# Peptides against a protein of PDB entry 4BOS, part 80

Target 1, 163 residues: chain A of PDB entry 4BOS
Amino acid sequence: PVLTRTVVPADNSCLFTSVYYVVEGGVLNPACAPEMRRLIAQIVASDPDFYSEAILGKTNQEYCDWIKRDDTWGGAIEISILSKFYQCEICVVDTQTVRIDRFGEDAGYTKRVLLIYDGIHYDPLQRNFPDPDTPPLTIFSSNDDIVLVQALELADEARRRRQ
Target 2, 163 residues: chain A of PDB entry 4BOS as posed
Amino acid sequence: PVLTRTVVPADNSALFTSVYYVVEGGVLNPACAPEMRRLIAQIVASDPDFYSEAILGKTNQEYCDWIKRDDTWGGAIEISILSKFYQCEICVVDTQTVRIDRFGEDAGYTKRVLLIYDGIHYDPLQRNFPDPDTPPLTIFSSNDDIVLVQALELADEARRRRQ

## One batch from the design tools (peptide; made by RFdiffusion4, then SolubleMPNN)

Design b1_p19_5_s4 (from b1_p19_5, 5 letters changed)
Fold by OpenDDE base, seed 3:
Structure b1_p19_5_s4 (fold): chain B 163 residues (1-163), chain A 19 residues (1-19)
Amino acid sequence: as target 1 above (163 residues)
Amino acid sequence: SAAELARKAAERRALDARF
């Protein structure tokens, strides 16, 4: 089994496309971003006390309007929200630092998904199997630390290619 | 928790600064 990268479109919605890909079991849908943005806005709007202005950096309403724009970028807040929504740990391996940022690691989720980040762009990761007829896996056990090692190796290789 | 959310917000700001 080998961990591989699926390159999604390099647009301002690559985070949403990548998350959708992994949580849906490997479905590439570049048109998913508007719904993902609305989902996040809905969650934020539903709990203005939790998603406070101090956390969002703007009023709850302003954030909701902002995230629903088609030209705004997702980040850690959005990943955190999506982790909670999909009830899974989202692990982001950074090719610049060769480190993994784990979202939802203390929530007790049984599932883990992985993204790779190069400083501006997000892509999803999946495990490919020797049997070509066995579909790739995008949802892993939260106890599968081997996949994290493989992600770090993949990121290190990517970094070496740039340098 | 609020503390966890605050930490993630700080991470988001740091990430956003790279864009």
Scores: peptide ipSAE 0.027, ipTM 0.634, DockQ to the pose 0.058
Fold by OpenDDE base, seed 5:
Structure b1_p19_5_s4 (fold): chain B 163 residues (1-163), chain A 19 residues (1-19)
Amino acid sequence: as target 1 above (163 residues)
Amino acid sequence: SAAELARKAAERRALDARF
């Protein structure tokens, strides 16, 4: 089995597309972003005490209006929210640093999904199997550290190719 | 809205069941 990258469109919604892909078992749907943005905004709006201006960098209402735009980027805040919403660990391997940022690692989730990030773009990761009739896997056990090693290897190779 | 939150909660439960 080999961990591979599925390139999603390099639009401002690549994070949402990538998350949707992995949590839905490998379904590419670039049109998922508007509803996911609305979901994020709704969650943020529901807890203005936690999602304060200090966290958001703008007022709660301003953030909600901002994230619902189709040309604004999601980041760590959105990943954290989506981790909680989908009840899974979201692991983001960074090709610039060859490090994995783990979101939801302390929540006790039994599943993890993986994204690869190059500083400006998110893509989903999947495990391909030797049997061509076995569909790729996008949802892993949170105890599967092999997939994390494979993600680091993938990121390191990407980094080396860009040096 | 409350109705939308309820819908999202239902969606979350459905998603949670897959894990």
Scores: peptide ipSAE 0.022, ipTM 0.632, DockQ to the pose 0.024
Fold by OpenDDE base, seed 4:
Parts: sequence; structure tokens; C-alpha cells
Structure b1_p19_5_s4 (fold): chain B 163 residues (1-163), chain A 19 residues (1-19)
Amino acid sequence: as target 1 above (163 residues)
Amino acid sequence: SAAELARKAAERRALDARF
């Protein structure tokens, strides 16, 4: 089995497209972003005490309007929210540092999904199998730490290609 | 922008404290 990257469009919504891809079992749908942005805004608006100006860098209302734009980028807060919404650990491997940021690791989820990040762009990761009749896997057991090692190896290879 | 970077840094610190 080999962990591979599926390149999604660099259209400012790559995070949303990538998350949708992995949580839906490998479905590429760049048109998913508007609704996912609305979902984020709805969750943020529901808890202004937690999602404060200190966290958002702007007022709760301003953030909600901002994240719903088609040209704004998602980040850590969006990943955290999506982890909670989809009830899965989201693991992001960074090709610049070759390190994994884990979101939702303390929540006791039984599932994990993986993204690869280069500092500006997110792509989804999937496991391909030697048997061509076995479809790729995007949702892993939270006990599968081998996939994290494979993600680090993939990120390290990507970093070497850019040197 | 500098403001956006500062926001993201604050987010990471807050998220890390939750774990």
C-alpha cells in the first residue's frame, strides 16, 4: 500500500475541497466550498464567547462575513471546526517542516483523515492498494499510526524535490 | 498580511492549549 497525494485546484478553497475529499471517501468536488464556508460561519456565530475577536482577529460577525467570501483562505480554526463537525481527527503533514499537526487528537475519535500542506496550499492524501480492484482509502483508524509515518515520508520526499 | 499571520499564530496557541 502506498500513500499518495491528489492535487486539488489552487482556487482559494483548497482546504475545503481537500477536507471534503477525504471525509467523503475520495470524492473530488471543488464546488463544495461555498456550503462548507457557510457551515463554518454558522458554527462560529453560534458561540461568540469561544470564537472571540482575540481568536478570530476580527469581530465574530466580521469573521463570518469574511470566511463566506470565495477568495479567503481557511486555516487552523477551520480545520478544528471541521474535525469536530465530522467527528474525526484531521492530521496535516507540512512539507516545509516535515511535521504533523493533529486536530482533534484529544477528542477520542475512532477515525482520522490526512492532508498535506506546503505553506499556502492543501491537498488530500489517500492510500492506494496493489490490487487495482480495491478502491483507495481516505478514512483511517485512529489507531493506524503507520499512515502517519507514511505521510511524513511523503512530505520529506516533497521537500527534497523542492531543494 | 501581518494581521492575518498574527491571527493564525493566536489560533494555533489557543488550539494547542486545548489538547
Scores: peptide ipSAE 0.026, ipTM 0.631, DockQ to the pose 0.131
Fold by OpenDDE base, seed 1:
Structure b1_p19_5_s4 (fold): chain B 163 residues (1-163), chain A 19 residues (1-19)
Amino acid sequence: as target 1 above (163 residues)
Amino acid sequence: SAAELARKAAERRALDARF
């Protein structure tokens, strides 16, 4: 089995598209972003004590309105929120640093999903099997360290291409 | 941690401003 990258549209919503892809088992839905944004806004609004201005950089209400725009970017805070919502680790391999940032690693989740990030764009990762009739896997065991190694290999390859 | 999230959020905001 090999880990591969599925390129999603390079738009303001690539994070949401990528997360949706992996948590839904490999469904590419470029129209998922508005719903994902609303979900995040709902979660943020539900806990104004935690999601404070210090974290958001704006008031809770302002953030909720802002994130629901179709032209605002998702990042680490949104990944953290989505990790909690979907009850899984979200592991982001960075092609610039060849590092994996693990969101939700201390929550005790049994599942993990993987994204690849190049500093401006997110794409989902999936495991392909030799049997073409076996569908790709996007949700892994949190004990599956092999997939993390494979993700790092992808990142390292990307880095070498840029050298 | 909350502090880490705040830092990462700030980095995201900087990226948002760039694009």
Scores: peptide ipSAE 0.028, ipTM 0.623, DockQ to the pose 0.069

Design b1_p19_6_s1 (from b1_p19_6, 13 letters changed)
Fold by OpenDDE base, seed 5:
Structure b1_p19_6_s1 (fold): chain B 163 residues (1-163), chain A 19 residues (1-19)
Amino acid sequence: as target 1 above (163 residues)
Amino acid sequence: MAEELRAREERRKAARAAR
């Protein structure tokens, strides 16, 4: 089995597209972003005490209006929210540092999904199998540390290619 | 997609309420 990257469009919604891809088992839908943006805004609006200006960098209302725009980028806050929403660990391997940032690691989730991040763009990761009739896997056990090693290897190779 | 998201949201809300 080989961990591979599926390149999604390099638009301002790559995070949402990538997350949707992995949590839905490999469904590529670049049009998913508007609904996911609204979902995040709804969650943020529902808890202004937690999602404070200190956390958001702007007022709760301003953030909600901002994230619903079609030209704004998701980041760590959105990943954290989506991790909680989908009840899975979201592991982001960074090709710049060759490190994995784990979101939801202390929540006790049994599943994890993986994204690769180059500093400006997110793509989903999937495990391909030798049998062509076996579909790629995007949802892993939270105990599967092999996939994390493979992700690091993939990131390291990506870094070497850019240097 | 919308239906799946709504279903997941309801499950999330239920789980939070059960805490």
Scores: peptide ipSAE 0.026, ipTM 0.620, DockQ to the pose 0.021
Fold by OpenDDE base, seed 4:
Structure b1_p19_6_s1 (fold): chain B 163 residues (1-163), chain A 19 residues (1-19)
Amino acid sequence: as target 1 above (163 residues)
Amino acid sequence: MAEELRAREERRKAARAAR
């Protein structure tokens, strides 16, 4: 089994496309972003006490209006929200630093998904199997540390290609 | 896709309410 990257469009919504891909078991849907943006805005709006200006960097309402725009980029806040929504740990391997940032690691989720991030773009990661009849895996056990090692290796390779 | 997202949200809300 090999961990591989699926390149999604760089259309300002790569985070949403990537998350959707991994949590849905490998479904590429670049049109998912508008609905996911609305979902995030709904979640944020529903809990203004937690999603305060201190957390969002802007007022709750300003954030909701901002994230629903088609041209705004998701980041750590959105990943955290999506982790909670999908009830899974979202692990982001950064190719610039070769580090994994974990979102939802303290929530006790049994599942983890992986993204690769280069500083501006997100792509989903998947495990491919030698048997072509076995579909790629995008949802891993939260105890699967091997996949994290593989993600770091993938990031190392990506970093070397850019140096 | 939209329906699945809504369904998941509803399940999540229901689970929280049950706690």
Scores: peptide ipSAE 0.024, ipTM 0.613, DockQ to the pose 0.020
Fold by OpenDDE base, seed 1:
Structure b1_p19_6_s1 (fold): chain B 163 residues (1-163), chain A 19 residues (1-19)
Amino acid sequence: as target 1 above (163 residues)
Amino acid sequence: MAEELRAREERRKAARAAR
């Protein structure tokens, strides 16, 4: 089995598209962003004590209005929120640093999904199997450390291509 | 743009980790 990258559109919503892809088992839906933005805003609005100005960089209400815009970018806060919502660890491998940032690692989730990030763009990762009749896997066991090694290998190769 | 986005990402991560 080989870990591969699925390139999603390079729009302002690539994070949301990528997360949706992996948590839904490999469903590409470029139109999912508005719904996911509303979901995040709803979660943030529901807990203003936890989602404080210190975390958001703006007031709770301002963030909610901001994240629902079609032209604003998601990041670590949004990934953290989506990790909690979908009850899975979200692992982001960075092609610039060849490091994995793990969101939800301390929550005790049994599942993990993987994204690849190049500094501005997110793409989803999937495991392909030699048998063409076996669909790609996007949801992994949180105990599957092999997939993390494979993700680092992908990132390292991507970095070398740019050097 | 890339640098600004990366900076924002790091600030958010730091803020979350500090809670």
Scores: peptide ipSAE 0.025, ipTM 0.639, DockQ to the pose 0.056
Fold by OpenDDE base, seed 3:
Structure b1_p19_6_s1 (fold): chain B 163 residues (1-163), chain A 19 residues (1-19)
Amino acid sequence: as target 1 above (163 residues)
Amino acid sequence: MAEELRAREERRKAARAAR
Protein backbone atom coordinates (compact mmCIF):
# COMPACT_ATOMS: atom_id res chain seq x y z
CA PRO B 1 0.00 0.00 0.00
CA VAL B 2 1.12 3.52 -0.81
CA LEU B 3 0.14 6.90 0.55
CA THR B 4 -1.07 9.31 -2.11
CA ARG B 5 -2.26 12.89 -2.37
CA THR B 6 -5.67 13.93 -3.68
CA VAL B 7 -5.53 17.46 -5.02
CA VAL B 8 -8.48 19.57 -3.92
CA PRO B 9 -9.39 22.98 -5.35
CA ALA B 10 -6.96 25.74 -4.48
CA ASP B 11 -9.66 27.97 -3.04
CA ASN B 12 -9.63 29.65 0.35
CA SER B 13 -11.40 26.63 1.83
CA CYS B 14 -8.92 23.89 0.97
CA LEU B 15 -8.43 23.04 4.65
CA PHE B 16 -12.11 22.36 5.15
CA THR B 17 -12.40 20.40 1.93
CA SER B 18 -9.37 18.33 2.88
CA VAL B 19 -10.57 17.59 6.39
CA TYR B 20 -14.01 16.69 5.12
CA TYR B 21 -12.45 14.35 2.57
CA VAL B 22 -10.44 12.36 5.08
CA VAL B 23 -12.98 12.18 7.89
CA GLU B 24 -15.73 11.11 5.49
CA GLY B 25 -13.66 8.29 4.06
CA GLY B 26 -12.62 9.88 0.80
CA VAL B 27 -15.54 12.06 -0.24
CA LEU B 28 -14.55 15.10 -2.26
CA ASN B 29 -17.04 17.89 -1.61
CA PRO B 30 -15.74 21.38 -2.38
CA ALA B 31 -19.10 22.79 -1.27
CA CYS B 32 -18.64 21.58 2.32
CA ALA B 33 -16.80 24.69 3.49
CA PRO B 34 -19.72 26.95 4.42
CA GLU B 35 -21.18 24.31 6.70
CA MET B 36 -17.84 23.54 8.29
CA ARG B 37 -17.17 27.23 8.84
CA ARG B 38 -20.51 27.54 10.58
CA LEU B 39 -19.74 24.46 12.64
CA ILE B 40 -16.49 25.97 13.85
CA ALA B 41 -18.18 29.27 14.62
CA GLN B 42 -20.85 27.45 16.61
CA ILE B 43 -18.29 25.55 18.63
CA VAL B 44 -16.27 28.68 19.34
CA ALA B 45 -19.34 30.67 20.29
CA SER B 46 -20.48 27.93 22.65
CA ASP B 47 -17.37 28.17 24.83
CA PRO B 48 -16.09 31.73 25.06
CA ASP B 49 -14.13 30.92 28.21
CA PHE B 50 -12.01 28.31 26.46
CA TYR B 51 -11.91 30.04 23.09
CA SER B 52 -10.70 33.30 24.56
CA GLU B 53 -9.28 36.33 22.85
CA ALA B 54 -5.85 35.13 23.91
CA ILE B 55 -6.31 31.99 21.81
CA LEU B 56 -8.26 33.52 18.93
CA GLY B 57 -6.30 36.74 18.57
CA LYS B 58 -9.62 38.56 18.40
CA THR B 59 -12.87 38.59 20.33
CA ASN B 60 -14.99 35.47 20.22
CA GLN B 61 -17.66 37.23 18.17
CA GLU B 62 -15.13 38.75 15.78
CA TYR B 63 -13.61 35.34 15.18
CA CYS B 64 -16.98 33.78 14.49
CA ASP B 65 -17.80 36.45 11.95
CA TRP B 66 -14.35 36.14 10.41
CA ILE B 67 -14.27 32.37 10.03
CA LYS B 68 -17.68 32.36 8.35
CA ARG B 69 -16.40 34.53 5.50
CA ASP B 70 -15.69 32.58 2.34
CA ASP B 71 -12.22 34.04 1.85
CA THR B 72 -10.61 33.46 5.25
CA TRP B 73 -8.07 30.73 5.80
CA GLY B 74 -8.34 27.96 8.29
CA GLY B 75 -5.30 27.12 10.34
CA ALA B 76 -4.14 25.57 13.58
CA ILE B 77 -7.10 26.77 15.63
CA GLU B 78 -9.58 25.40 13.12
CA ILE B 79 -7.71 22.10 12.83
CA SER B 80 -7.69 21.77 16.61
CA ILE B 81 -11.41 22.40 16.74
CA LEU B 82 -12.11 19.91 13.96
CA SER B 83 -9.89 17.33 15.64
CA LYS B 84 -11.97 17.63 18.78
CA PHE B 85 -15.23 17.61 16.86
CA TYR B 86 -14.44 14.53 14.81
CA GLN B 87 -12.63 12.88 17.72
CA CYS B 88 -9.55 12.03 15.71
CA GLU B 89 -5.93 13.06 15.51
CA ILE B 90 -5.25 15.31 12.54
CA CYS B 91 -1.68 15.04 11.29
CA VAL B 92 -0.42 17.73 8.94
CA VAL B 93 2.78 17.03 7.05
CA ASP B 94 4.55 20.18 5.88
CA THR B 95 6.36 19.96 2.54
CA GLN B 96 8.51 22.98 3.33
CA THR B 97 9.96 21.64 6.57
CA VAL B 98 9.30 17.89 6.16
CA ARG B 99 7.73 17.82 9.59
CA ILE B 100 4.45 16.54 10.93
CA ASP B 101 2.32 18.74 13.14
CA ARG B 102 -0.08 16.64 15.19
CA PHE B 103 -3.37 17.95 16.46
CA GLY B 104 -5.15 15.99 19.16
CA GLU B 105 -2.16 13.76 19.85
CA ASP B 106 -2.68 13.94 23.61
CA ALA B 107 -6.44 13.40 23.54
CA GLY B 108 -6.32 9.62 23.38
CA TYR B 109 -8.10 9.29 20.03
CA THR B 110 -7.91 5.90 18.36
CA LYS B 111 -8.06 7.30 14.83
CA ARG B 112 -5.91 9.67 12.81
CA VAL B 113 -6.21 11.38 9.45
CA LEU B 114 -3.52 13.04 7.38
CA LEU B 115 -3.20 16.25 5.41
CA ILE B 116 -0.31 17.61 3.38
CA TYR B 117 0.46 21.32 3.57
CA ASP B 118 2.79 23.49 1.50
CA GLY B 119 2.38 26.75 3.37
CA ILE B 120 -0.56 28.03 1.34
CA HIS B 121 -2.57 24.92 0.45
CA TYR B 122 -3.93 21.80 2.14
CA ASP B 123 -4.59 18.47 0.44
CA PRO B 124 -5.84 15.20 1.91
CA LEU B 125 -3.80 12.01 1.99
CA GLN B 126 -5.06 8.48 1.42
CA ARG B 127 -3.67 4.97 1.38
CA ASN B 128 -4.07 3.13 -1.90
CA PHE B 129 -4.04 -0.64 -2.02
CA PRO B 130 -2.62 -2.96 -4.68
CA ASP B 131 -6.06 -4.41 -5.29
CA PRO B 132 -7.85 -1.84 -7.45
CA ASP B 133 -11.18 -3.02 -6.10
CA THR B 134 -10.22 -2.05 -2.55
CA PRO B 135 -11.11 1.59 -1.96
CA PRO B 136 -8.51 3.98 -0.56
CA LEU B 137 -8.27 4.41 3.19
CA THR B 138 -8.29 7.86 4.78
CA ILE B 139 -8.80 6.98 8.45
CA PHE B 140 -5.92 5.24 10.18
CA SER B 141 -5.16 3.85 13.59
CA SER B 142 -3.50 6.37 15.87
CA ASN B 143 -0.89 3.65 16.41
CA ASP B 144 -0.08 3.40 12.70
CA ASP B 145 3.30 5.09 12.59
CA ILE B 146 4.07 3.64 9.17
CA VAL B 147 1.63 6.06 7.59
CA LEU B 148 3.50 8.93 9.25
CA VAL B 149 6.75 7.74 7.73
CA GLN B 150 5.06 7.53 4.35
CA ALA B 151 3.71 11.06 4.80
CA LEU B 152 7.21 12.33 5.53
CA GLU B 153 8.45 10.59 2.41
CA LEU B 154 5.76 12.33 0.36
CA ALA B 155 6.69 15.67 1.86
CA ASP B 156 10.38 15.13 1.19
CA GLU B 157 9.67 14.23 -2.41
CA ALA B 158 7.50 17.31 -2.82
CA ARG B 159 10.25 19.47 -1.34
CA ARG B 160 12.83 18.03 -3.72
CA ARG B 161 10.58 18.67 -6.70
CA ARG B 162 10.30 22.34 -5.82
CA GLN B 163 14.07 22.87 -6.03
CA MET A 1 -1.97 23.89 25.09
CA ALA A 2 -3.16 27.42 24.54
CA GLU A 3 0.39 28.66 24.27
CA GLU A 4 1.24 25.97 21.75
CA LEU A 5 -1.83 26.88 19.70
CA ARG A 6 -0.72 30.49 19.66
CA ALA A 7 2.70 29.44 18.44
CA ARG A 8 1.12 27.41 15.67
CA GLU A 9 -1.05 30.32 14.67
CA GLU A 10 1.97 32.57 14.48
CA ARG A 11 3.65 30.05 12.21
CA ARG A 12 0.52 30.05 10.08
CA LYS A 13 0.52 33.82 9.86
CA ALA A 14 4.17 33.80 8.89
CA ALA A 15 3.50 31.23 6.19
CA ARG A 16 0.68 33.32 4.76
CA ALA A 17 2.83 36.42 4.80
CA ALA A 18 5.48 34.58 2.81
CA ARG A 19 2.94 33.61 0.17
Scores: peptide ipSAE 0.025, ipTM 0.650, DockQ to the pose 0.208

Design b1_p19_6_s2 (from b1_p19_6, 12 letters changed)
Fold by OpenDDE base, seed 3:
Structure b1_p19_6_s2 (fold): chain B 163 residues (1-163), chain A 19 residues (1-19)
Amino acid sequence: as target 1 above (163 residues)
Amino acid sequence: MAERLKAEEERRRAARAAA
């Protein structure tokens, strides 16, 4: 089995598309972003004490209005929120640094999903099996450290291609 | 958690700026 990248549209919502892909078991839905943006805004609005201005960098209301725009970028805050919402680790392998940023790693989730990030764009990762009739896997055990090694290998290869 | 998120956001911004 090998870890592979599925390229999603390079729009401002690639993070949301990528997360949706992996948490839904490999469903590519480029139109999912508005709903996910609204979901995040709803979660943030529901807990202004936790999602404070200190965390958001802006008022709670300003953030909610901002994230619902179709041209704003998701980041670590949004990934953290989505990790909590979907109750899974979200592991982001960075092709620039060849590092994995783990979100939700201390929450005790049993599942993890993986994204690859190049500094601008997010794509989902999946495990492909030798049997072509076996569908790709996007949701892994949080104990599966082999997939993290494979993700690092993908990132390292991507970095070498740009060198 | 807030400090961790801030640090991560700063790293992300730096990465995007360098891309």
Scores: peptide ipSAE 0.039, ipTM 0.707, DockQ to the pose 0.197; fails the geometry check
Fold by OpenDDE base, seed 1:
Structure b1_p19_6_s2 (fold): chain B 163 residues (1-163), chain A 19 residues (1-19)
Amino acid sequence: as target 1 above (163 residues)
Amino acid sequence: MAERLKAEEERRRAARAAA
């Protein structure tokens, strides 16, 4: 089995599209962003004590208004929120540094999903199987460290292609 | 999608209330 990248549209919502893809088992839906943005805003608004200005970098209300815009980019804060919402570890392999940033790693989740990030764009990762009748896997065991090694290898290859 | 998100949010709220 090989870990591969599915290229999603390079729009302002690539993070949301990528997360939706992996948590839904490989469903590409570029139109998912507006609802996911509202979901994040709802979660943030529901707990102003936790989602404080210190965490958000702006007031709770300002963040909610900001993230609901169709031209604002998701990042670590949104990934953290989505990890909690979907109850899974979200692992982001960075092709610039060849490092994996793990979100939700201390929450005790049994599942993990993987994204690849180049400093601007997010794409989802999936495991393909040699049997064409077996669909790609996007949700892995949180104990599957092999997929993390494969993600690092994929990032290394991506970095070499750009140099 | 909306129905799934609603269900997951309800699950999350239930889990938080139980904690």
Scores: peptide ipSAE 0.026, ipTM 0.620, DockQ to the pose 0.021
Fold by OpenDDE base, seed 2:
Structure b1_p19_6_s2 (fold): chain B 163 residues (1-163), chain A 19 residues (1-19)
Amino acid sequence: as target 1 above (163 residues)
Amino acid sequence: MAERLKAEEERRRAARAAA
């Protein structure tokens, strides 16, 4: 089995496209962003006590209006929210630093998904199998540390290619 | 899967609102 990267469009919604891809088992849908943005806004709006200005960097209402725009980028806050929503650990391997940022790591989830990030763009990761009739895997056990090693290897290779 | 998760989240939101 080999961990591979699926390149999604480099639009302002690559994070949402990438998350949707991995949590839905490998479904590429660049048109998912508006719904994903609204979902996040709904979650944030539903709990203004937790999603305070201290967390969001802006008022709850301002954030909701901001994230629903088609040209705004998601980041750590959105990943954290999506981790909670989908009840899975979201692991982001950074090709600039060759490190993995784990979201939801303390929540006790049994599942994890992986993204690769280059400082600007997010892409989803998947495990391909030798049998061509076996579909790629995007949802892993949270105990599968091998996939994390493979993700780091991908990031290191990507870094070397850019230098 | 998305629909199931959305339904679960709706239940969670309702619970948070009631708390």
Scores: peptide ipSAE 0.025, ipTM 0.616, DockQ to the pose 0.020; fails the geometry check
Fold by OpenDDE base, seed 5:
Structure b1_p19_6_s2 (fold): chain B 163 residues (1-163), chain A 19 residues (1-19)
Amino acid sequence: as target 1 above (163 residues)
Amino acid sequence: MAERLKAEEERRRAARAAA
């Protein structure tokens, strides 16, 4: 089994496309972003005490209007929200630093999904199996540390190719 | 898709309320 990257469009919504891909078991849907943006805005709007200007860098209402635009970027806040919504750990391997940032690691989720990030773009990761009839796996056990090692190896190789 | 996401959220809220 090998961990591989599925390149999604660089259309400002790569985070949402990537998350949707992994949590849905490998479904590529570049049109998923508008509704995911609205979902995040709804969650943020529902808790203005937590999602304050200190967290958002702007007012709650301004953020909600901003994140629903097609040309705005998702980041750590959005990943945190999506981790909680989908009840899974979201692991982001960074090709620039060869580090894994784990979101939801303290929540006790039994499942994890993986993204690869190069500083500006997110892509989903999947495990491919030798048997061509076995579909790729995108949802892993939170105890599967092998997949994290494989993700680091993938990121390190990507870094070496670009540096 | 929107309906699915909303349904998932509702199920999770219901589960937490029942716990």
Scores: peptide ipSAE 0.021, ipTM 0.609, DockQ to the pose 0.019

Design b1_p19_6_s3 (from b1_p19_6, 13 letters changed)
Fold by OpenDDE base, seed 3:
Structure b1_p19_6_s3 (fold): chain B 163 residues (1-163), chain A 19 residues (1-19)
Amino acid sequence: as target 1 above (163 residues)
Amino acid sequence: MAKKLEEERKRREAFRAAQ
């Protein structure tokens, strides 16, 4: 099996598109972003004690209005929220540093999904199988260390291509 | 783009610092 990258549109919502892709088993839907933004805003608004200004960098209400815009970038905060919502570990492999940031790693989730990040863009990762009748896998065991190694290899190759 | 990157960096740092 080989881990591969599916390129999603390089718009301001690539994080949401990428997360949706992996948690839904490989469904590419760039139109998912508005609803996911609203979902995040709803979650943040529901817990102002946890999602404080110290975390958000702005007031709770300001963040909710901001994240619902179509031109604002999702990042670590949004990934953490989506990890909790979908009850899975979200692993982001960074092509600039060749490191993996794991979100939800201490939550006890049994599943993980993987994204690749270059500093300005997110794409989803999937495992392809030799059998053409077997569809790609986007949801992995949280104990699957092989997929993390493969993600690092993929990121390292991406870094070399861009340098 | 530079501004967006800086904003994302700040939010990421704030998030991690608050955990």
Scores: peptide ipSAE 0.181, ipTM 0.795, DockQ to the pose 0.060
Fold by OpenDDE base, seed 1:
Structure b1_p19_6_s3 (fold): chain B 163 residues (1-163), chain A 19 residues (1-19)
Amino acid sequence: as target 1 above (163 residues)
Amino acid sequence: MAKKLEEERKRREAFRAAQ
């Protein structure tokens, strides 16, 4: 088995597309972003004490309106929220640093999904199998440390290609 | 793009600092 990336469109919603892909088992739907943006806004609005100006960089209401725009970028806040919503660990491997940021790592989730990030773009990761009849896997056990090693190898190779 | 990157960086930093 080998870990590979699926390149999603480099639009303003690549994070949402990538998350949707992995949590839905490999469904590529670039049109998923508006609904996911609304979901984020709903969750942010539901807890103004936690999602304060200190975290958001703007008022709760302003952030909700902002994230629902089709030209604004999702990031760590959105990943954290989506991790909680889908009840899975979201692991982001960074090709610039060859490090993995793990969201939801302390929540006790049994499942993890993986994204690859280069500083401006997110793509989903999947495990491909030698048997062509076996579909790629996007949802892994939180005990599967091999997939994290493979993600780091993939990121390191990407960094090497840029040098 | 530069503005978007800066905004994302600020949000990440603020979020991590609050954890």
Scores: peptide ipSAE 0.178, ipTM 0.810, DockQ to the pose 0.061
Fold by OpenDDE base, seed 5:
Structure b1_p19_6_s3 (fold): chain B 163 residues (1-163), chain A 19 residues (1-19)
Amino acid sequence: as target 1 above (163 residues)
Amino acid sequence: MAKKLEEERKRREAFRAAQ
């Protein structure tokens, strides 16, 4: 089995497209962002005590209006929210540092999904199998540490290509 | 892009600091 990257459009919503891809088992839908942005805004608005200005960098209401724009970038805050919503660990391998940031790692989720990040763009990762008739896997066991090793290898190769 | 990148960086830092 080989871990590979599916390049999604480099628009302002690549994070949402990438998350949707992996949690839906490999469905590419670059039009999913508006609804996901609304979902995040709804979750944030529902808990102003937790989602404070200290976390958001702006008032709760200002953040909700901001994230619903079609030209604002999702990041760590949104990944954390989506991890909780989808009840899965979201692992982001960074090609600049060759490290993995794990969101939801202490929540006890049984599933994990993987994204690759280069500092400005997110793409989804999937496992391809030798049998061409076996569809790629995007949802892994949270105990599958082999996929994390493969993600680091993929990130390291990506870094070498840029140097 | 530079402005958006900086904004995202600041948000990540704020998020980490608040945890």
Scores: peptide ipSAE 0.248, ipTM 0.841, DockQ to the pose 0.062
Fold by OpenDDE base, seed 2:
Structure b1_p19_6_s3 (fold): chain B 163 residues (1-163), chain A 19 residues (1-19)
Amino acid sequence: as target 1 above (163 residues)
Amino acid sequence: MAKKLEEERKRREAFRAAQ
C-alpha cells in the first residue's frame, strides 16, 4: 500500500474540494465548494460567542459573508470547523516545513484524514492498494501512525522536487 | 496571489493565538 496525492483544481476552493474528497471516501467534486462554504457560515453564525472576532479576525457576520464568496481561501479556521463537523482529525502535511499540523487531535476522534499543503494549495491524500478492485482509502484510524510517516515522506519528496 | 497568501497567514496566526 502506498500513499498518493490527488491533484485538485487551484480555483480558490481547493481546501473544500480536498476535505470533501477525503471525508466522502474519495469523491472528487470541485463543485462542492459553495455548499461547504454555506455549511461553515451556518456553523459560525450559530455560535457567535465561540466564533468571536478574536478568532475570526473580523465580526461574525462579516466572516459569514466573506467565506461564502467564491474567491476567498479556506485555511486553519475552516479546517478546525470541518474537523468538528465531520468528527475526525484532519492532518495537514506541509511540504515547505515537512511537518504535520493536526486539527482535532485532542478531541478523541477515532478517524483521521490527510491533506498535503504547499503554502498556497491543498490536495487530498489517499492510500492505494495493489488490488485494482480495492478502492483507495481516505479515512484512517487515529491510531494509524504509519500513514503519518508516509505523509512526511511524500512531503519531503515534494520539497526536493521543487528545489 | 501574494495578497491572499498573506491574508491566510495572518488568519492562521490569529486563530492559533486565540486558542
Scores: peptide ipSAE 0.155, ipTM 0.791, DockQ to the pose 0.062

